Peptides against a protein of PDB entry 4Z63. Designs and how they scored, part 32

Target 1, 334 residues: chain A of PDB entry 4Z63
Amino acid sequence: LCLGMNDLTGNIPEDLFHLKRLNLLGIQENRLSGSLSREIRNLSSLVRLDVSWNLFSGEIPDVFDELPQLKFFLGQTNGFIGGIPKSLANSPSLNLLNLRNNSLSGRLMLNCTAMIALNSLDLGTNRFNGRLPENLPDCKRLKNVNLARNTFHGQVPESFKNFESLSYFSLSNSSLANISSALGILQHCKNLTTLVLTLNFHGEALPDDSSLHFEKLKVLVVANCRLTGSMPRWLSSSNELQLLDLSWNRLTGAIPSWIGDFKALFYLDLSNNSFTGEIPKSLTKLESLTSRNISVNEPSPDFPFFMKRNESARALQYNQIFGFPPTIELGHNN

## One batch from the design tools (peptide; made by RFdiffusion4, then SolubleMPNN)

Design b1_p10_6_s4 (from b1_p10_6, 4 letters changed)
Fold by OpenDDE base, seed 5:
Structure b1_p10_6_s4 (fold): chain B 334 residues (1-334), chain A 10 residues (1-10)
Amino acid sequence: as target 1 above (334 residues)
Amino acid sequence: PSYLTSFDPD
């Protein structure tokens, strides 16, 4: 049953949950309100539940033990409160959990040893507090992780050295500290292609440790951290780099010539720093900017990007990295 | 100047 993208209001009729053979319930992008009924438990054949972009409130019901076929739960952009229900946090069938942009709170706890199928987790823009869950690497298929804009604190857990499945990771605006430790840990994530760390590590030094290596890194966003230092030499070894945003920092020195050696680099933002010297001539030779054939059907994060122009301006949403226009932004440097 | 994030703006 697909009823998404309408102007439906009120609560879901309880009788809808008597549809025991229902595999897909999509009611996203409406004005549905109230609590999500516990009677969802009656939908024993449910594979996909999409209640996203509504006005749902209250706690998510702890009924997921009765949904053994559930692979997709999308509840982003609602008013859900409380934690992740125990049955949901233990779901062996769940592939994708998206609860971004809610009011979920408490400690983030997932039984990753039970969540054997989980490949995408979006819990961005919630009220989770405490530390990042150390057991997240035990989710052996977890590829996409957005935990941005939560009230986490401290450092990236050492256990994330073992996060082999991790490909797309965002921790933007999550009060993280110690960028040197974070990068030192995350470099061990051999499948990491996208790393977004904007609005963390306030005033720290960007490490220029040549021992750091991100072999498969395609997207690096570390904007608005007030980071000091220079363009990090270790980044020059990330030959697959496609997007780099280091804007709104306090980086100094020259823009190095190796920045133009990235064959796939199509988006570069170094704006609002303290870079000096000449613009590298190698930037004029970027193949990605000269060749029209950016048919990049490459895997992208499941989480959206947002371009903030000003503190007061509405951010533009980009659902795909390749939705960005080819860009070189070097403005507001010295 | 703009910058990229991965969270819903207020």
Scores: peptide ipSAE 0.439, ipTM 0.929, DockQ to the pose 0.885; fails the geometry check
Fold by OpenDDE base, seed 4:
Structure b1_p10_6_s4 (fold): chain B 334 residues (1-334), chain A 10 residues (1-10)
Amino acid sequence: as target 1 above (334 residues)
Amino acid sequence: PSYLTSFDPD
């Protein structure tokens, strides 16, 4: 049953929960309000539940133990409060959980040893507090993780060295500290292709440790951290780099010539730093800017990117990395 | 100048 993108109001009719053979319930992009009924437990055949972009409030009901076939739960952009229900945090069937842009709070706790099928987690823009859950690497299929805009004080857990499944990771604006430790840990994530760390590590030094290596890194965003230092030499070994944003920092020195050696680099933002010297001539030889052979089917993060022009402006949303225009931004480096 | 994030704006 797909009823998305309408002007539906009120609650879900109770009789809808009698549809025991229902595999897909999509009621996204409406004006549905009130609590999400616990009677969803009666939808024992449910594979996909999409209640995103509504006005739902209250706690998410703890009924997911009665939904053994549920693979997809999308609840982003609602008013949900409380924590992740215990049955949801222990779901062995769930592949994707998206609860982005809610008012969920407390400590983030997932039973990753039970969540054997979880491959995508989006909890960005919530009110989770405490520390990053150390057991996330125990979610052995977890590829996509967005935890941006929560209050995870402290450092990236050492356990994330073992996060082999991790490919797409956002921790933007999560009150994280110690960028040297974070990069030192995350370099061990052999499948990591996208790393977003914007609005963390306030005033720290960007490490220039030549021992750091991100072999498969395609997207690195570490903007607006007030980072000091220079362009890190370790980044030159990330031969697959497609997008680099280090804007809104306090980086100094020259832009190195090796920045033009990235054959796939199509988006470069080094704006609003303190770089000096000449623009490398090698930037004129970027193959991606002369002949963009973009594979439309390249894997991308499940979480969106947002381009902010200033702190108060509404950000432009980009759902795909390749939705970005070819860009070289080197402005405001004085 | 702009910068990229991955969280919903206020």
Scores: peptide ipSAE 0.459, ipTM 0.934, DockQ to the pose 0.880; fails the geometry check
Fold by OpenDDE base, seed 3:
Structure b1_p10_6_s4 (fold): chain B 334 residues (1-334), chain A 10 residues (1-10)
Amino acid sequence: as target 1 above (334 residues)
Amino acid sequence: PSYLTSFDPD
């Protein structure tokens, strides 16, 4: 049953929960309100539940043990409160959980040993507190992780050295500290292609450690951290780099010529720093800017990017990396 | 100048 993208209001009719053979319920992008009924438990054949972009409130019901076939739960952009229900946090069937942009709170706890099928987790823009869950690497299929805009004080856990499944990771604006430790840990994530760390590590030095290596890194965003230092030499070894945003920092020195050696680099933002010297001539030879053959079919993060032009302005949402226009932004360096 | 984020703006 697909009723998304309408102007439906009120609650879900109770009779809908009598549809025991229903595999897909999509009621996203409406104005449905109230609590999400516990009677969802009656939908025992449910594979996909999409209640995203509504006005649901209250706690998410703890009924997911009665949904043994549920693979996809999308509840982003609602008013859900409380934690992740225990049955959801232990779901062996769940592949994708998206609860971004809610009011979920407390300590983030997932039973990763039980969640054997989980490959995508989006819990960005919630009110989770405490530390990052050290056991996330135990989710052996977890590829996409967005935990942005939560209050995860402290450092990236050492256990994340073993996060081999991790490909797309966002921790933007999560009160993280120690960028040197974070990068030192995350470099061990062999499949890591996208790393977003914007609005963390406030005032720290961007490490220029030649021992750091991110071989498969395609997207690096570390904007608005007030980072000091220079363009890190270790980044020059990330030959597949496509997008680099280091804007709104306090980086100094010259823009190195090796930036122009990135054959796939189509988006570069170094704006609002303190870079000096000449613009490298190599930037004028970026193949990605001269040839339109950017492979559109590359896997992208499941979480969206947002371009913030002004702190008060509505950010532009980009669902795909390739949605960004080819860009070189070097403005506001002095 | 703009910057990229991965969280919903206010």
Scores: peptide ipSAE 0.466, ipTM 0.935, DockQ to the pose 0.855; fails the geometry check
Fold by OpenDDE base, seed 1:
Structure b1_p10_6_s4 (fold): chain B 334 residues (1-334), chain A 10 residues (1-10)
Amino acid sequence: as target 1 above (334 residues)
Amino acid sequence: PSYLTSFDPD
């Protein structure tokens, strides 16, 4: 049943929950309000539940133990409060959980040893607090993780050295500290291709440790952290780099010539730093900007990117890395 | 100048 993108109001009719053979319920992009009924438990054949972009409120019902086939739960952009219900946090069937842009709170707790199928988690823009859950690496299939805009104070857990499944990771604006530790840990994530750390590590030094290595890194965004230091030499070994945003920092020194050696680099933002010297001639020879078409079919994060122009302007949303125009932004340096 | 993030704007 797909009723998305309408002007439906009120609650879901209770009789809808009598549809025991229903595999897909999509009611996204409406004005549905009130609590999400616990009677969802009656939809025992449900594989996909999309209630995103509504006016739902209250706690998410703890009925997911009665939904053994549920693979996809999309509840982004609602007014949900409380935590992740225990049955959801223990779901062995769930592949994707998107609860981005809600009012969920408390400590984030997932039973990763039970969540054997979880591959995508989007909990960005919530009110979770405490530390990052140390057991996330126990979610052995977890590839895509957005935890941006929560209050996960402290440091990246040491256990994330074992986060082998992690490919796409956003921790933007989550009150994180110690960038040196974070990078030192995350370099062990052998499948990590996208790392977004914007609005963390305020005023810290960007490490230039030659021992750091991100072999598969394609997208690195560490913007608006007020980071000091220079262009990190360790980044030169990330030969697959496609997108680099280090804008709105306090980085100094020259832009190194190796920045033009990245065969796939099509988006570079180093704006609003304190870089000096000449623009490397190698930037004029970037293959991605001269001859290479970016593959539209390359794997990308499930979470969107947002381009903020200023604090008052509406951010532009980009759902795909390919959606970014080829860009070299070096403005507002010395 | 702009910068990239991955969270919903206010």
Scores: peptide ipSAE 0.423, ipTM 0.922, DockQ to the pose 0.884

Design b1_p10_7_s1 (from b1_p10_7, 6 letters changed)
Fold by OpenDDE base, seed 4:
Structure b1_p10_7_s1 (fold): chain B 334 residues (1-334), chain A 10 residues (1-10)
Amino acid sequence: as target 1 above (334 residues)
Amino acid sequence: EEVPTNLMFR
């Protein structure tokens, strides 16, 4: 049953929960309000639940133990409060959980040993506090993780060295500290292709440790951290780099010539730093900017990016990395 | 409205 993209108001009719054979309930992009009914438990055949982009409030009901076939739960952009219900945090069937842009709070706790099918987690823009859950690497299929815009004080857990499934990771604006430790840990994530660390590590030094290596890194965004240091030499070994944003830091020194050796680099933002010297001639030889054959169908994060042209401007949403125009931004360096 | 999670600045 798909009722999305309407102007439906009120709550879900109780009789809807009598549909025991229902596999898909999509009521997204409406004006539905009130609490999400616990009677969802009666939808025992439910595979996909999409209640996103509504006005739901209250706690998410703890009924997911009665939904053994549920693979997809989309609840982003609502007013949900409280924590992740225990039954949801223990769901063995769930592949994707998206609760971005809610008011969920408390410690983030997931029973990753039980969540054997979880591959995508989006909890960005909530009110989770405490530390990053150390057991996230126990979610053996978890590839996409957005935890941006929460208050995860402290450091990236050492256990994330074992996060082998991790491919797309955003911790943007989550009050993280110790970038050296974070990069030292995350370099062990062999499948990591996208890393977003913007608005963390306030005033720290970007490590220039030649021992750091991100073999499969395609997207690195570490903007607006007021980071000091220079262009890190370790980045030169990330041969698959497509997007680099180090804007709005306090980086100094020259832009190195090796930046032009990235065959797939199509988006470079080094603006609002303190770089000096000449623009490397090698940037004029970037193959991605000279050849029109950028493969548009590469895997991308499930979480969106947002671009603001000005502080007062509305952010533009980009659902795909390749949605970004080919860009070289070197402005506002002194 | 969607609150930006992964904000890129220009």
Scores: peptide ipSAE 0.375, ipTM 0.916, DockQ to the pose 0.743
Fold by OpenDDE base, seed 5:
Structure b1_p10_7_s1 (fold): chain B 334 residues (1-334), chain A 10 residues (1-10)
Amino acid sequence: as target 1 above (334 residues)
Amino acid sequence: EEVPTNLMFR
């Protein structure tokens, strides 16, 4: 049953939950309100539940133990409160959980040992607090993780050295500290292609440790951290780099010539730093900017990117990195 | 003054 993108109001009719053979329920992008009914438990054949972009409130019902076939739960952009229900946090069938832009709170707890199928987790823009869950790497298929805009004080857990499945990771604006530790840990994530750490590590030094290596890194965004230091030498070994944003920091020194050696680099933002010297001539030879025929093997996170073009503008949503125009921003440097 | 974030996930 697909009823998305309408102007439906009120609550879900109770009789809808009598559809025991229903595999797909999509009621997204409406004005549905009230609590999400516990009677969802009756939809025992449900594979996909999309209630996103509504006005639902209250706690998410703890009925997911009665939904053994549920692979996709999309509840982003609602007013849900409380935590992740225990049955949801223990779901062995769930592949994708999207609860971005709610009011979920408390400590983030997932039983990753039980969540054997989880490959995508979007909990961005909630009110989770405490520390990052140390057991996330136990979610052995977890590839996409958005935990941005929560209040995860402290550091990236040491256990994330074992997060081999991790490919797309955003921790933007989550009150994280110790960028040196974070990068030192995350470099062990051998499948990591997209890393977004914007609005963390305020005033720290960007490590220039040549021992750091991100082999498969395509997208690095560490903007607006007031980071000190220079362009990190370790980044030069990330040969697959496509997008680099280090804007709005306090980085100094020259822009190194190796920045132009990235064959796939099509988006570079180093604006609003304190870089000095000449613009590297190698930037004028970037193949991605000169050749029309470069097939960009784009990383495909399940969460959107947001770009704010200016201070007064609303952030624009981009569903794909390829949606960004080829860009070199070097403005507002010394 | 709010420093704009050019690229983020949220």
Scores: peptide ipSAE 0.054, ipTM 0.741, DockQ to the pose 0.179
Fold by OpenDDE base, seed 2:
Structure b1_p10_7_s1 (fold): chain B 334 residues (1-334), chain A 10 residues (1-10)
Amino acid sequence: as target 1 above (334 residues)
Amino acid sequence: EEVPTNLMFR
């Protein structure tokens, strides 16, 4: 049953929960309000539940043990409060959980040993506090992780060295500390292609350690951290780099010539730093900017990117990395 | 309105 993209109001009719053979319930992009009924437990054949972009409130009901076929739960952009229900945090069937832009709170706890099918987790823009869950790497299929805009004080856990499934990771604006430790840990994530760390590590030094290596890194965004240091030499070994944003930091020194050696680099933002010297001539030879053949078919993260032209501007949403125009931004340097 | 989570600044 698909009733998305309407102007429906009120609660879900109780009789809807008598549909024992229902595989898909999509009621997204409406004005539905109140609590999500516990009677969703009666939808024992449910594979996909999309309640996103509504006005739901209260706690998410703890009934997911009665939904053994549920693979997709989309609840982004609601008013849900409380924690992740125990039955949801232990779901062996769940592939994708999206609860972005809610009011969920407390310590984030998932039973990753039970969540054997989880491949995408979006909990961005919530009120989770405490530390990052150390057991996330136990979610052996977890590829996409957005935990941005929570209050995960402290450092990236050492256990994340074993996060082999991790490909797309955003921790933007999550009160993280110790960028040296974070990069030292995350370099062990051999499948990591997208790393977003914007608005963390305030005033720290960007490490220039030649021992750091991100082999598969395509997207690195570490903007607005007030980071000190220079362009990190270890980044030159990330030959697949497509997008680099180090804007709004306090980086100094020259822009190195190796920045023009990235064959796939189509978006470069080094603006609002303290770089000096000449613009490398190699930047004029970037193949991605001279050839129109950007491969559009590369896998992208499940979470959107948001671009702001300035701190006060409205963010523009981009669903894919390739939605960004080819860009070189070097403005506002000394 | 959704609050942006993955900000890139220009």
Scores: peptide ipSAE 0.036, ipTM 0.759, DockQ to the pose 0.848
Fold by OpenDDE base, seed 1:
Structure b1_p10_7_s1 (fold): chain B 334 residues (1-334), chain A 10 residues (1-10)
Amino acid sequence: as target 1 above (334 residues)
Amino acid sequence: EEVPTNLMFR
């Protein structure tokens, strides 16, 4: 049953939950309100539940133990409060959980040893607090993780050295500290291709440790952190780099010539820093900017990116990395 | 409106 993208109002009729053979319920992008009924438990054949972009409120019902076939739960952009229900946090069938842009709170707790199928987690823009869950690496299939815009004080857990499944990771604006530790840990994530750390590590020094290595890194976004230091030499070894945003920091020194050696680099933003010297001529030789034929069919994160022109500007949403126009931004440097 | 989560700056 797909009723998405309408102007439906009110609550879900209780009789809908009598549809025991229902595999897909999509009611997204409506104006449905009230609590999400506990009677969802009656939809025992449910594989996909999409209630996103509505006006639902209250706590998410703890009925997911009665939904053994549920693979996809999309509830982003609602008014849900409370925590992740225990049955949801223990779901062995769930592949994707998206609860971005809600009012969920408390400590984030997932039983990763039980969540054997979880591959995508989007909890961005909630009110979770405390520390990052140390046991996330126990979610052995977890590839896509968005935890941005929560209040996860402290550092990236050391256990994330073992986060081998991690490919796409966003921690933007989550009150994280110690960028040196974070990068030192995350470099061990051998499948990590996308790392977004914007609005963290305020005023710290960007490490220039030549021992750091991100072999598969394609997207690095560490904007608006007031980071000091220079362009990190360790980044030059990330040969697959496609997108680099280090804008709105306090980085100094020259833009190194190796920045033009990235064959796949199509988006570079170093704007609003304190870089000096000349623009590297190697940037004019970037194949990605000169060749029309770069059809890069590469996987993108499940979470969207948001581009702002400045801190006060409205963010523009991009659902794919390649949705960004080829760009070199070097403006507003000293 | 969804609050931006993953920010890039220009």
Scores: peptide ipSAE 0.059, ipTM 0.810, DockQ to the pose 0.846

